# Peptides against a protein of PDB entry 6J54: the designs that were tried, part 4

Target 1, 223 residues: chain A of PDB entry 6J54
Amino acid sequence: NENLFASFIAPTMMGLPIVTLIIMFPSLLFPTPKRLINNRTISIQQWLIQLTSKQMMAIHNQKGQTWSLMLMSLIMFIGSTNILGLLPHSFTPTTQLSMNLGMAIPLWSATVFTGFRYKTKTSLAHFLPQGTPALLIPMLVIIETISLFIQPVALAVRLTANITAGHLLIHLIGGATLALLNINTMTAFITFTILILLTILEFAVALIQAYVFTLLVSLYLHD
Target 2, 42 residues: chain B of PDB entry 6J54
Amino acid sequence: QFQFTGIKKYFNSYTLTGRMNCVLATYGGIALLVLYFKLRSK

## One batch from the design tools (peptide; aimed at target 1 Q96 M99, target 2 L32 L35)

Design b1_p11_1_s1 (made by RFdiffusion4, then SolubleMPNN; from b1_p11_1, 8 letters changed)
Fold by OpenDDE base, seed 1:
Structure b1_p11_1_s1 (fold): chain B 223 residues (1-223), chain C 42 residues (1-42), chain A 11 residues (1-11)
Amino acid sequence: as target 1 above (223 residues)
Amino acid sequence: as target 2 above (42 residues)
Amino acid sequence: EQEILEALLLL
């Protein structure tokens, strides 16, 4: 059991946690542009950021556009950490539920608070779907209120579960492939092919989960 | 456009204001129930 | 919007 989850243990050096350094590392991969025309790599990176920014913020008004920097930093952070987590024997901070809750709860609370602060009527009206029969109104308002409080938990658990499940599956199939190399090379080749396909899928999942996480935060802001 | 008369004008599930009032009434009712049980326990 | 949110919640 310990060997299976060894990759999810927070790494320490000399008893000191190095998780802070791992969390800060992705920021080094995104340097700020200083020139009008930058290197090809930086230009492609900025182009991707602009595309995702335009798509993410297209649903928001001018007031919602103020959140663009925070939402883009969030998607870049989660996306980069998830992709880097697919490296062999790497630690992925987003596999830790505490990390994801630490992001989800403040962002969700800020989004909900912003909605109630500036769009009180619309935000309150969202607790009751349009066209609800009169007898179901009290119960449905309660259910919708509970649904609101489940949002940050679902947001964090979804990200954690998807990334963790992917890592576990890669490790299990990878371990099985290595064990089968000395038993049956043909079967090992099949399992290795599955491992490659799964790794490609996990790259897609890593990006999709980052996008979904940020998009849901954005949708909660728009309401 | 829905034309509502009487209480339905203020408490309906079709208009934005009506929905808001229904939500506030529901929360108010829950708060009153909680307050009632709290005062009854004393 | 609510349908999109529900669809994304089911993913």
Scores: peptide ipSAE 0.246, ipTM 0.842, DockQ to the pose 0.027
OpenDDE base, seeds 2, 3, 4, 5: peptide ipSAE 0.204, 0.195, 0.218, 0.236; ipTM 0.844, 0.848, 0.848, 0.830

Design b1_p11_1_s2 (made by RFdiffusion4, then SolubleMPNN; from b1_p11_1, 8 letters changed)
Fold by OpenDDE base, seed 1:
Structure b1_p11_1_s2 (fold): chain B 223 residues (1-223), chain C 42 residues (1-42), chain A 11 residues (1-11)
Amino acid sequence: as target 1 above (223 residues)
Amino acid sequence: as target 2 above (42 residues)
Amino acid sequence: ELLVAEALLLL
């Protein structure tokens, strides 16, 4: 079991936390443009950011558009860390539940407080679905209140579980393919094909989980 | 669209104000129950 | 929007 989870141990060198450098590394991949007509790579990045921002902010009114910068920075951060984590023998900070909770709880609390500050009536009414029978109202309000407090936990656990499970599967199947190369080359070829398909899937999962995390935060902001 | 009279005007699951009042009433009821049991234990 | 949030909560 220790060998299986060795890739998830926070790396340190000479007692210095390299984890901080790993977390800061994705910021270097997105430089701020200085020219009117930028380099091809920067132009493509800016184009993708604009497309995703238009899609995500289409749900929000003009006041909600203020959160665009924060939500876009969040999706770019989570997406970049998840993709970089798929590199061989790399450490992914998003596999740590502590990091994901550290992002989910403040963002969730900010959205909830913003909702209560500007839309007090609608936020309070959100605890009761429309058309509920009168006898079920107290029970349903309690359930909806519990559901609200589960949101940050579900947000963090979803991201952590999906990314961690993907990494574990890649490591297990990758290890199995290497072991089978010396035993049976035919079975090793089959497992290698599965590994390739799984890696493609994990690239998709890495992006989808970043999108879902940011989208849910945006939906909670919209109420 | 919805014509409610009496208590149903203030406590309904269809109107925004009615839903808010139902939520506040539920929280108030729970708070009173907790207070009752706390005072009973002393 | 609420239905979408519920569906995404199941993912």
Scores: peptide ipSAE 0.237, ipTM 0.854, DockQ to the pose 0.028
OpenDDE base, seeds 2, 3, 4, 5: peptide ipSAE 0.210, 0.211, 0.225, 0.230; ipTM 0.855, 0.860, 0.858, 0.850

Design b1_p11_1_s3 (made by RFdiffusion4, then SolubleMPNN; from b1_p11_1, 8 letters changed)
Fold by OpenDDE base, seed 1:
Structure b1_p11_1_s3 (fold): chain B 223 residues (1-223), chain C 42 residues (1-42), chain A 11 residues (1-11)
Amino acid sequence: as target 1 above (223 residues)
Amino acid sequence: as target 2 above (42 residues)
Amino acid sequence: ERLILEALLLL
């Protein structure tokens, strides 16, 4: 059991946690453009950021678009950490539930509080779906209230579970492939093919989970 | 367009204001129940 | 919008 989860232990150097450095590392991959016409790599990166920004912020009014910087930084951070986590022997901070709760709870609370502050009537009305029979109103309001408080937990657990499950599956199939190399080369080739297909899937999942996490935060802001 | 009269004007599940009032009434009812049980325990 | 949120919650 310890060997299976060894990749998820927070790394330390000389007894000091280096998790802070790992968390800060993705920021170095996104330099700020200083020229009107930048290098091809920076231009493609900025183009992708602009496309995702336009797509995510299209549902928001001008007040909601003030959150664009924070939401884009969030998707870039989660996406980068998830992709870097697929590197061999790398530590993925987003596999830690504490990390994801640390992001989900403040962002969720900020979106809920901003909704109540600026759109009080609409935000309160969202606790009751339109057209609800009169007898079900009290019970449904309670259920919607509970649903609201489950949102940050579901947001964090979804990201943690998807990334962790993917990593575990890659390690298990990878370990099985290595063990089968000396037993049966043909079966090892089949398991290796599955491993390659799974790694491609995990790259897609890594980006999708970053997008879904940020999109749900954005949707909570839009109400 | 829904035209409601009486109590249904203020408490309905179709209008925005009606939905808001229903939510506030529900929270108010829960708060009163909690207060009742708290005072009963004293 | 609510349907999209519910669909994303189920994923």
Scores: peptide ipSAE 0.232, ipTM 0.846, DockQ to the pose 0.027
OpenDDE base, seeds 2, 3, 4, 5: peptide ipSAE 0.200, 0.187, 0.228, 0.221; ipTM 0.848, 0.849, 0.851, 0.839

Design b1_p11_1_s4 (made by RFdiffusion4, then SolubleMPNN; from b1_p11_1, 7 letters changed)
Fold by OpenDDE base, seed 5:
Structure b1_p11_1_s4 (fold): chain B 223 residues (1-223), chain C 42 residues (1-42), chain A 11 residues (1-11)
Amino acid sequence: as target 1 above (223 residues)
Amino acid sequence: as target 2 above (42 residues)
Amino acid sequence: AEAIAEALLLL
């Protein structure tokens, strides 16, 4: 079992933490354009960013549109790190709960504080749904308050659990295919096919989790 | 538009102001209960 | 927004 979790240990080279370099690496894949009409690859990338930006910010008013840069950078960062992490023997920083909490808590706090600063009445009213019977009001306000404090934890754990579980499944099925190569070639072929299908699914999950993480942060900002 | 009279004007679950006041009253009540138990222990 | 957030919690 130690070999199974070895891929989740923070990598070091000669005692130096290379985790910082791994975190910064995805930023190199997204260069800033310098021309009005760029190369096809950069143009497609910008087009995708614009489409995702329009979808994410459609919920927000002009005041919320100021967060577009941060939200787009967040989805690009998480999405790129998750996809790169699907490479064999690669380390994904987003599998570390500490990193995801480090992103979730400040962003959640910023959304909550901005809500209280600019929309105090609406933010306070959000703790009580409309049409609640009078007798249930105190209990429901308490539950909604607890729900608010669970949001950053749920945000971090969801991302961590989904990516980590996907990695574990790939390693387990991959290990099973290698073990079955000399036992039963037909069964090994079936397990290898499942591995390929699972890797394709994990690419989709990687993008979906990045989108969901960013979308939830956006929704908390809008309330 | 909901028209409420009396205490329901300030504490209701349908208007924005009423919901806000209900939340503040709940937090105030909890704070007073915590304060009561803290003072009782002394 | 809360209903959407709750639905996304199931994912």
Scores: peptide ipSAE 0.287, ipTM 0.838, DockQ to the pose 0.029
OpenDDE base, seeds 1, 2, 3, 4: peptide ipSAE 0.279, 0.257, 0.248, 0.253; ipTM 0.845, 0.847, 0.851, 0.849

Design b1_p11_2 (made by RFdiffusion4)
Pose (drawn by RFdiffusion4):
Structure b1_p11_2 (pose): chain A 223 residues (1-223), chain B 41 residues (1-41), chain P 11 residues (1-11)
Amino acid sequence: as target 1 above (223 residues)
Amino acid sequence: FQFTGIKKYFNSYTLTGRMNCVLATYGGIALLVLYFKLRSK
Amino acid sequence: SSISQVFFLLL
């Protein structure tokens, strides 16, 4: 009975303040120059695009490359609006489940209607995988179509659920420091756990590769 | 002028990308179950 | 608050 942890019961509040200002704000963190040589703070933003525009370009290699100039604008928005919210009292719009159901469905159904306006037969004849055996036709085409309509729900819910799971361990491991007016040796170890956990919460950039890329496989497979 | 800079882009991919009606239908029906539960309290 | 989130989804 040496080190007794404590806890504080308080409501964790994902309130909804004025949002249309908070959305527009990580657009004016990125300027655009009308010059040849630029001013050494856009110049490491302009180099960070020319890397990851060479990885969502190399797989496709078609006349579906026209689409890929918009998929690098989808990586900077939820690459920024997941990184801004690590600050003390900031508010992330990709916490709420509302706009992610508007980021998945207008993009996911923009992919199944891409081959249906050009191929019209073999886009969902991709349901036919191989040289057909006879004992498993109805066991297949009820499986590979129930794992198609999962995809918009499987794209948006995997983003909201773990972004807001990063914010609760920020509060609860952080709120146990404030309520630790018991023995003071264990206060530093909970603080040291925090400043490790904030380094793991820069996997909020690593979860945007897992949004743009399974949108490219969900685009490269259909088209 | 927030148009003609990206007007060439729009009619290229908004043929399939501007299908927010399925989002509007899935969103409008999602408005209907929440007003109904509060009506029945 | 859930209604306001649906209004925000419709917008």
Fold by OpenDDE base, seed 1:
Structure b1_p11_2 (fold): chain B 223 residues (1-223), chain C 42 residues (1-42), chain A 11 residues (1-11)
Amino acid sequence: as target 1 above (223 residues)
Amino acid sequence: as target 2 above (42 residues)
Amino acid sequence: SSISQVFFLLL
């Protein structure tokens, strides 16, 4: 059991947490542009950021557009950490539930409080769907309230579970392929093919989970 | 579109104001129940 | 909750 989850243990050197450096590392991959026309790599990054920002913020009004910087930074951070976590024997901070809760709870609370502050009537009305029979109103309001409080937990657990499960499968199949190299090379080749397909899938999952996490935060802001 | 009279004007599941009032009434009812049981235990 | 929210929650 310890060997299976060894890759998920927070790395420390001489008792000092390296996790802080790992969390800060993705920021180095996104330098700020200084020229009107930058090199091709930075231009591609800016183009991707603009595309994602236009798609994500299209559902928001002008007031909601103020959250664009925070949401874009969030998706870039989660996406970059998830992609970098697919490197062999690398530590992925987003596999830690504490980190995901640390992101989900403040952002969720900020969106909920912003909704109640500026759109109180609409936000309160969202606890009751339209056309609800009168007798079901109290129970449905309670259920919707409980659903609201489950949102930050669902955000954190979904991201953590998807990334953690993917990493576990990659490590298990990877370990199995290495063990089968000296037993049956043909079977090892089959398992290696599965590993490659799984890694490609995990790259997609990493990006999708980052997008879904940020999109759900954005949807909660829009209410 | 919808014309409501009486209590249905203020408490309905179709209008925005009606839905808001229903939510507030539900929370108020729960708060009163909690308060009742709290005072009853004393 | 809207259908879109439920859909994304189930992803």
Scores: peptide ipSAE 0.176, ipTM 0.841, DockQ to the pose 0.029
OpenDDE base, seeds 2, 3, 4, 5: peptide ipSAE 0.146, 0.147, 0.151, 0.171; ipTM 0.844, 0.848, 0.847, 0.830; seed 3 fails the geometry check

Design b1_p11_2_s1 (made by RFdiffusion4, then SolubleMPNN; from b1_p11_2, 7 letters changed)
Fold by OpenDDE base, seed 5:
Structure b1_p11_2_s1 (fold): chain B 223 residues (1-223), chain C 42 residues (1-42), chain A 11 residues (1-11)
Amino acid sequence: as target 1 above (223 residues)
Amino acid sequence: as target 2 above (42 residues)
Amino acid sequence: LDILQALLLLS
């Protein structure tokens, strides 16, 4: 109930917004390489970034590949924040809809604007699928227009809802395990096992949501 | 390749240019409707 | 792209 949602309250320290520090903290986990041959940890990170970059930018032409830095930084940021948010008594900034909207809307608008600037004909044509019967053209164009404006909202809500739901489940099952400790230890152990499995799943979800968020932004750019 | 003549040349759902024109026509129609209701309300 | 997006909505 209220105590469960208390974990989603923006933390402060002596009245100062510590949220800014929390948002900046994931950047410390990804240091920039200084050598041609780096440490194992840095090498693995760079390798993963290269793999994800190649995978995501495979659908883009040279002009779209200019967004690689932005997309990679976005996925690293969201992924790291989501994973760190699964720590006990931690605050996940991506659970805040305001943050996700603040990320989604500018990126969405940038992609849409870029499409209209460089691919005006194609962008306008996307409001009407090919082969549409003549009588359905006006209605379908309206629907596609509405769909376009729903994209940033769906992008933000998807990320927020998935992460928030995961947090709630962890807290609820965790609370249930504690309540069952003195009632039935056998059942409590089973519930605890489920909690562990759920936590592992949430780690995967955290990464997937980061990827989906970035991928959709990339797809909007590609049209 | 599609070969259209007349009005279908400019307004079709198969060619890129035709689709673009259809979208523009739809937006124009909506704008005219909004304008009509705005003027009618006065 | 629309099909892919629809599948992503299920996630």
Scores: peptide ipSAE 0.279, ipTM 0.816, DockQ to the pose 0.029
OpenDDE base, seeds 1, 2, 3, 4: peptide ipSAE 0.277, 0.245, 0.223, 0.228; ipTM 0.824, 0.826, 0.825, 0.825

Design b1_p11_2_s2 (made by RFdiffusion4, then SolubleMPNN; from b1_p11_2, 8 letters changed)
Fold by OpenDDE base, seed 1:
Parts: structure tokens; C-alpha cells; sequence
Structure b1_p11_2_s2 (fold): chain B 223 residues (1-223), chain C 42 residues (1-42), chain A 11 residues (1-11)
């Protein structure tokens, strides 16, 4: 078990937390444009950001559009960290539940607070679905309240579990392929093919989880 | 659309105000129960 | 309810 989770240990050098540098590294991949017509890479990045922003902010009104910058920065951060984590023998900060909780809890609290601040009546009414029989109202309100408090936990655990599971599978199958190269080349080839397919899948999962995380935060804001 | 009279006017699961009142009533009931047990223990 | 349904669809 120790060898299996060795890749998830926070890296340090001479007692200095390298994790902070790893977290800050994705910011270097998204430089601010200084020209009207930027480089090809920057132009593509800006185009993608604009497309994703239009899709995510379509749910919100003018007041909700204020959160566009924060939500887009969140998806870019999570997405970039997840993709960089798929590099061989790399450490992904998003595999740490503490980090994801550190992101989920403040964002969740902000969305809930914003909801109660501007839409108090709607937020309170959200604890009771429409058309509920009168006898089930108290129980359902309690369940909905519990559901609200589970949201930040589910948000963090979902991201952590999906990314962690993907990394574990890549490491296990990768290790198996290397071991089988000296035993059976045919089986090793099959396992290697599975590894390639899995890596492609994990790239997709990395992006999807970033999108889902940000989308759910936006949905909680919209209530 | 919905015509409610009496208690159903203020406590219903179909209108926004009715739902809000039901939620507040539920929380109030729970708070009263907690208060009752707390006072009973002392 | 809409948020819950969305959560169920995405989870």
C-alpha cells in the first residue's frame, strides 16, 4: 500500500514545501496578453476561455455575471493542475482532499451567503420542493438541509476521488506493463494498449471534473 | 392559478411564500424541541 | 430541486 500511494506524498526538498511551487506553476502557462493580436498559443487560450465563459455564464443574469472571472479562474486552475498531473511521475495537488476542501468550502459558503443575501425568499423556499404533501414537509426540509451541508463535501470528494482513481489506475497498469515486458511480450502489448486508452480517458476526466466542479459552484450560486 | 384560504394560504408547498413559511415553521419547531429538551435537562 | 437534479445527473 505504501508503494501504491507513494506518488501522492507531498514533495519536499530540504524541508521546503515544493507543493507551493507546483500549485503556482500553472499560472505561468496563462500569461496575460499585451498585444491586440497575440501569439497563436495565447489566442487559442483566450478563445477557449471565451467559449467556456459564454457557456457557463448563460445560466446567470447580470448580477451572476460578476462571478465570471472567479469561475473561469477556477476551471482554468483545476483543469491545468489535473492535466499537468498526468505527466509521468508528477504530483497532482488536486489529488489531495485537503486542497479540494480548501477550495470547495469557501466557494460553497460564498454561494450560499450570496444566495441568502440577494435571494432570501427563494433560498429559504429551496429547502422545500414544490408540491410536497403537507405531512412530509418537515422531514423533507430536514433532508434538504442536510443535503445543503453535504454539497461542499461531495464537491471536494468527487474531484479528489476521480482524479486519484485515475492516477492509481495509470500507475498500476503502467507498472504491470513494465513487469510483463520481461515475462510475456504479447500480454505486455495488450496491457500497454489498455494503458494508452486509459491515459486518453484520464485526460478527458481531468477536464470534465474541472468543468463539473466549476459548473456545480455556478449552479449553487444560481440556486 | 392557486387559490388558497385560511392556513393553507400561508403554509403551502406551491407558492414561494408558502414554502418559505413552511421552512421557517419547521426550523422553529425544531428549535422549540431542542429548547424544550435543554430546559428539561436542567 | 433543480440543483439537486443537476447534481444527480452529473454525479
Amino acid sequence: as target 1 above (223 residues)
Amino acid sequence: as target 2 above (42 residues)
Amino acid sequence: TEVLQALLLLS
Scores: peptide ipSAE 0.221, ipTM 0.827, DockQ to the pose 0.029
OpenDDE base, seeds 2, 3, 4, 5: peptide ipSAE 0.146, 0.098, 0.155, 0.153; ipTM 0.824, 0.820, 0.828, 0.808

Design b1_p11_2_s3 (made by RFdiffusion4, then SolubleMPNN; from b1_p11_2, 7 letters changed)
Fold by OpenDDE base, seed 1:
Structure b1_p11_2_s3 (fold): chain B 223 residues (1-223), chain C 42 residues (1-42), chain A 11 residues (1-11)
Amino acid sequence: as target 1 above (223 residues)
Amino acid sequence: as target 2 above (42 residues)
Amino acid sequence: LEILEALLLLL
């Protein structure tokens, strides 16, 4: 059991937390442009950021578009860490529930507080769906309040569980392929094909989970 | 266009103000119940 | 928006 989760242990070198450097590393992959016409790689990166920003912020008015920088930085951070985590024997910080809760709870709280500050009447009315029968109102309000407090937990657990499950499957099937190379080469080839298909799927999951995380935060902001 | 009269004017599930008042009333009721049981235990 | 949230919760 400990060997299965050995890849998820936070790496330390001589007692110093290398985790801090691993978290800061994706920031180096997104340099600030200094020219009007940049290098091909930087221009493609900026183009992708602009496409995702226009897609995500299309839901919001001009007041909600003030959060565009925060939401785009979040999606780029989670997306880059998830993709880098698919490197062999790499550590992904987003597999740690503590990190995801550390991101989800403050962002969720900020969206809820901004909602109550600027749209107090609408935010309070969201605890009761429109057209509810009068007798069910107290119970439904309680359920909706509980649902609100589950949102940051669901946001963090969804990201953690999806990325962690993908990593476990890649490690298990990868280990099985290596073990079967000396036993049966034919079955090892089949398991290796499954591993390749799973790796492609995990690349897609890595991007989708980053997108879903930021989209849900944006939806909670918009209400 | 929803015309409500009496208590239903302030406590309804269709208007924004009515929904807000229902939510506040439910929270107030729960707070009063918690306060009642807390004072009863003393 | 609530329907979209429900769909995203299933993902």
Scores: peptide ipSAE 0.298, ipTM 0.834, DockQ to the pose 0.028
OpenDDE base, seeds 2, 3, 4, 5: peptide ipSAE 0.273, 0.262, 0.264, 0.298; ipTM 0.837, 0.840, 0.839, 0.830

Design b1_p11_2_s4 (made by RFdiffusion4, then SolubleMPNN; from b1_p11_2, 7 letters changed)
Fold by OpenDDE base, seed 1:
Structure b1_p11_2_s4 (fold): chain B 223 residues (1-223), chain C 42 residues (1-42), chain A 11 residues (1-11)
Amino acid sequence: as target 1 above (223 residues)
Amino acid sequence: as target 2 above (42 residues)
Amino acid sequence: SDILLALLLLS
């Protein structure tokens, strides 16, 4: 088990945490444009950001669209870190539950407080679904209250579990392929094919989890 | 759409105001129960 | 919206 999770240990160099540099590295991949017509790569990047922004903000009013910048930065950060983490023997900060909780709890609290501040009546009413039988109202309100507090935990754990599980599988299958190269080349080829398919799947998972995380934060804001 | 009279006017699961009142009533009931047990233990 | 939220929570 210790060898399995060795890739998830936070890297340090000379006692200094390199994790801070790893977290800041994705920001270098998104430079700010300086010209009206930028490079091809920057133009494509901005185009993708605009498309995702339109999808995310489609459910929000004009006041809710104020959160567009923060939500887009969040999805870009999580998505970029997840994709960069798919590099062989790379460390992904999003595999750490502490980091994901550090993002989920403040964002969740901000959305909940914003809801109670500007939509107090509607926010309180959300603790009781419409059409609930009268006798089940107290129990259902309690369940809905518990569900609210589980939201930040579920948000963080979902991202952590999906990314961590994917990395574990890639490392295990990758290690197995290397070990089988000297034992049975045919079996190694099959395992290598599975590894390729798995890596493609994890690329999709990396983007989907970033999108789901941001979408859920957006939905909580919408209430 | 819905016409409620009496207590159902203020405590219903269909209107926004009714749902809010039900939530506040449940929280108030729980708070009173906690207060009762706290005072009982003293 | 509630159904979508439930599906996303289950996923």
Scores: peptide ipSAE 0.220, ipTM 0.836, DockQ to the pose 0.028
OpenDDE base, seeds 2, 3, 4, 5: peptide ipSAE 0.145, 0.143, 0.179, 0.216; ipTM 0.837, 0.837, 0.841, 0.823

## One batch from the design tools (peptide; aimed at target 1 Q96, target 2 L32)

Design b1_p12_1 (made by RFdiffusion4)
Pose (drawn by RFdiffusion4):
Structure b1_p12_1 (pose): chain A 223 residues (1-223), chain B 41 residues (1-41), chain P 12 residues (1-12)
Amino acid sequence: as target 1 above (223 residues)
Amino acid sequence: FQFTGIKKYFNSYTLTGRMNCVLATYGGIALLVLYFKLRSK
Amino acid sequence: VIAEVHFLLFFI
């Protein structure tokens, strides 16, 4: 009975303040120069695009490359608005489940209507996988179509659920330091757990590769 | 001038990308069940 | 939650 942890009961609030200012703010962190040589703080933003525009370009290699100049704008917005909210009292718009159901459905249904305006037969004849055996036609086409309509829900709910799961362990491991007016040796170990956990919460950039890329496989497979 | 800089882009991919009516239908029906539960409290 | 649906309608 040496080290007794403590806890504080308090409501964890994901309130809703004025949002249309908070959305527009990580657009003016990135400037654009009208010059040849640039000023060494855009120049490491301009080099960070020319890397990851050479990985969502190399798989597709079609006349579906026109689409890919908009998929690098989708990686900078939720690459920034997940990184800004690690600050002390900041508010992330990709916490609320509302706009992620508007980020998945206008993009996911922009992919099944891409081959239906050009191919019209073989886009969802991709439901036919192989040289058809006879004992499993109805066990297949009720499976590979129930794992199609999962995809918009499987794209947006994987983003909201673990971003806000990073914010609660910031509070609750952080709020147990403030309520640790018991023995002071264990206060530093909970603090040291925090400053490791904030390094893991820079996997908020690593969860934007898993949004643009399963949108490219959900685009390269249909088209 | 927030238009003609990206007007060549729009009619290229808004043929399939501007289908927010399915988002508007799935959003407008999602407005109906929450006003109804507060009506029945 | 209603305010989140109103914000979704405004966003649309």
Fold by OpenDDE base, seed 1:
Structure b1_p12_1 (fold): chain B 223 residues (1-223), chain C 42 residues (1-42), chain A 12 residues (1-12)
Amino acid sequence: as target 1 above (223 residues)
Amino acid sequence: as target 2 above (42 residues)
Amino acid sequence: VIAEVHFLLFFI
């Protein structure tokens, strides 16, 4: 068991928290544009950010669009960390539940409090779905309240579980492939094919989880 | 628009105000129950 | 609509 989870241990060098450097590294991949006409790579990057921003913020009003910077930074951070985590011998901070809770709880709290502050009537009304029979109102309000408090946990656990499970599968199938190379080459080839397909899937999952996390935060903001 | 009369005007599941009032009434009821049990234990 | 989206995303 220790060998399976060794890749998920927070790395330290000489007792210093190198995790901080790993978390800050993705920020270096997204430089701020300094020219009117930027390089092709930066232009493509900015174009992608604008497309995702336009798509995600389309559901928000002018006040909600103030969160565009936060949400775009969030999706870029989670997406980049998840993709970089698929590199060999890399550490993915988003596999740590503490990291994801550290993102989920404040963002969820901010969206909920913003909703109650500026849309108090609508936010309170969301605890009761429209058209609910009178006899089910008290129970449904309680369930909806519980559902609200489970949201930050669900955000963190979903991200952690999906990324961690994917990494575990890649390690297991990869290890099995290497072991089978010396036993049965044909079976090793099949296992290797599965590994490739799984790796492609995990790239997609890495991006989807970043999108889902950010989208749900956006939905909670919209209420 | 829905036309409600009496208590249903203020406590309904169709209007925004009605839904809000139902939620507040539910929380108020729970708070009163908790308060009742807390005072009863003393 | 938001509840429906949340419900669908709950399984992803």
Scores: peptide ipSAE 0.214, ipTM 0.846, DockQ to the pose 0.029
OpenDDE base, seeds 2, 3, 4, 5: peptide ipSAE 0.183, 0.145, 0.208, 0.195; ipTM 0.846, 0.843, 0.851, 0.841

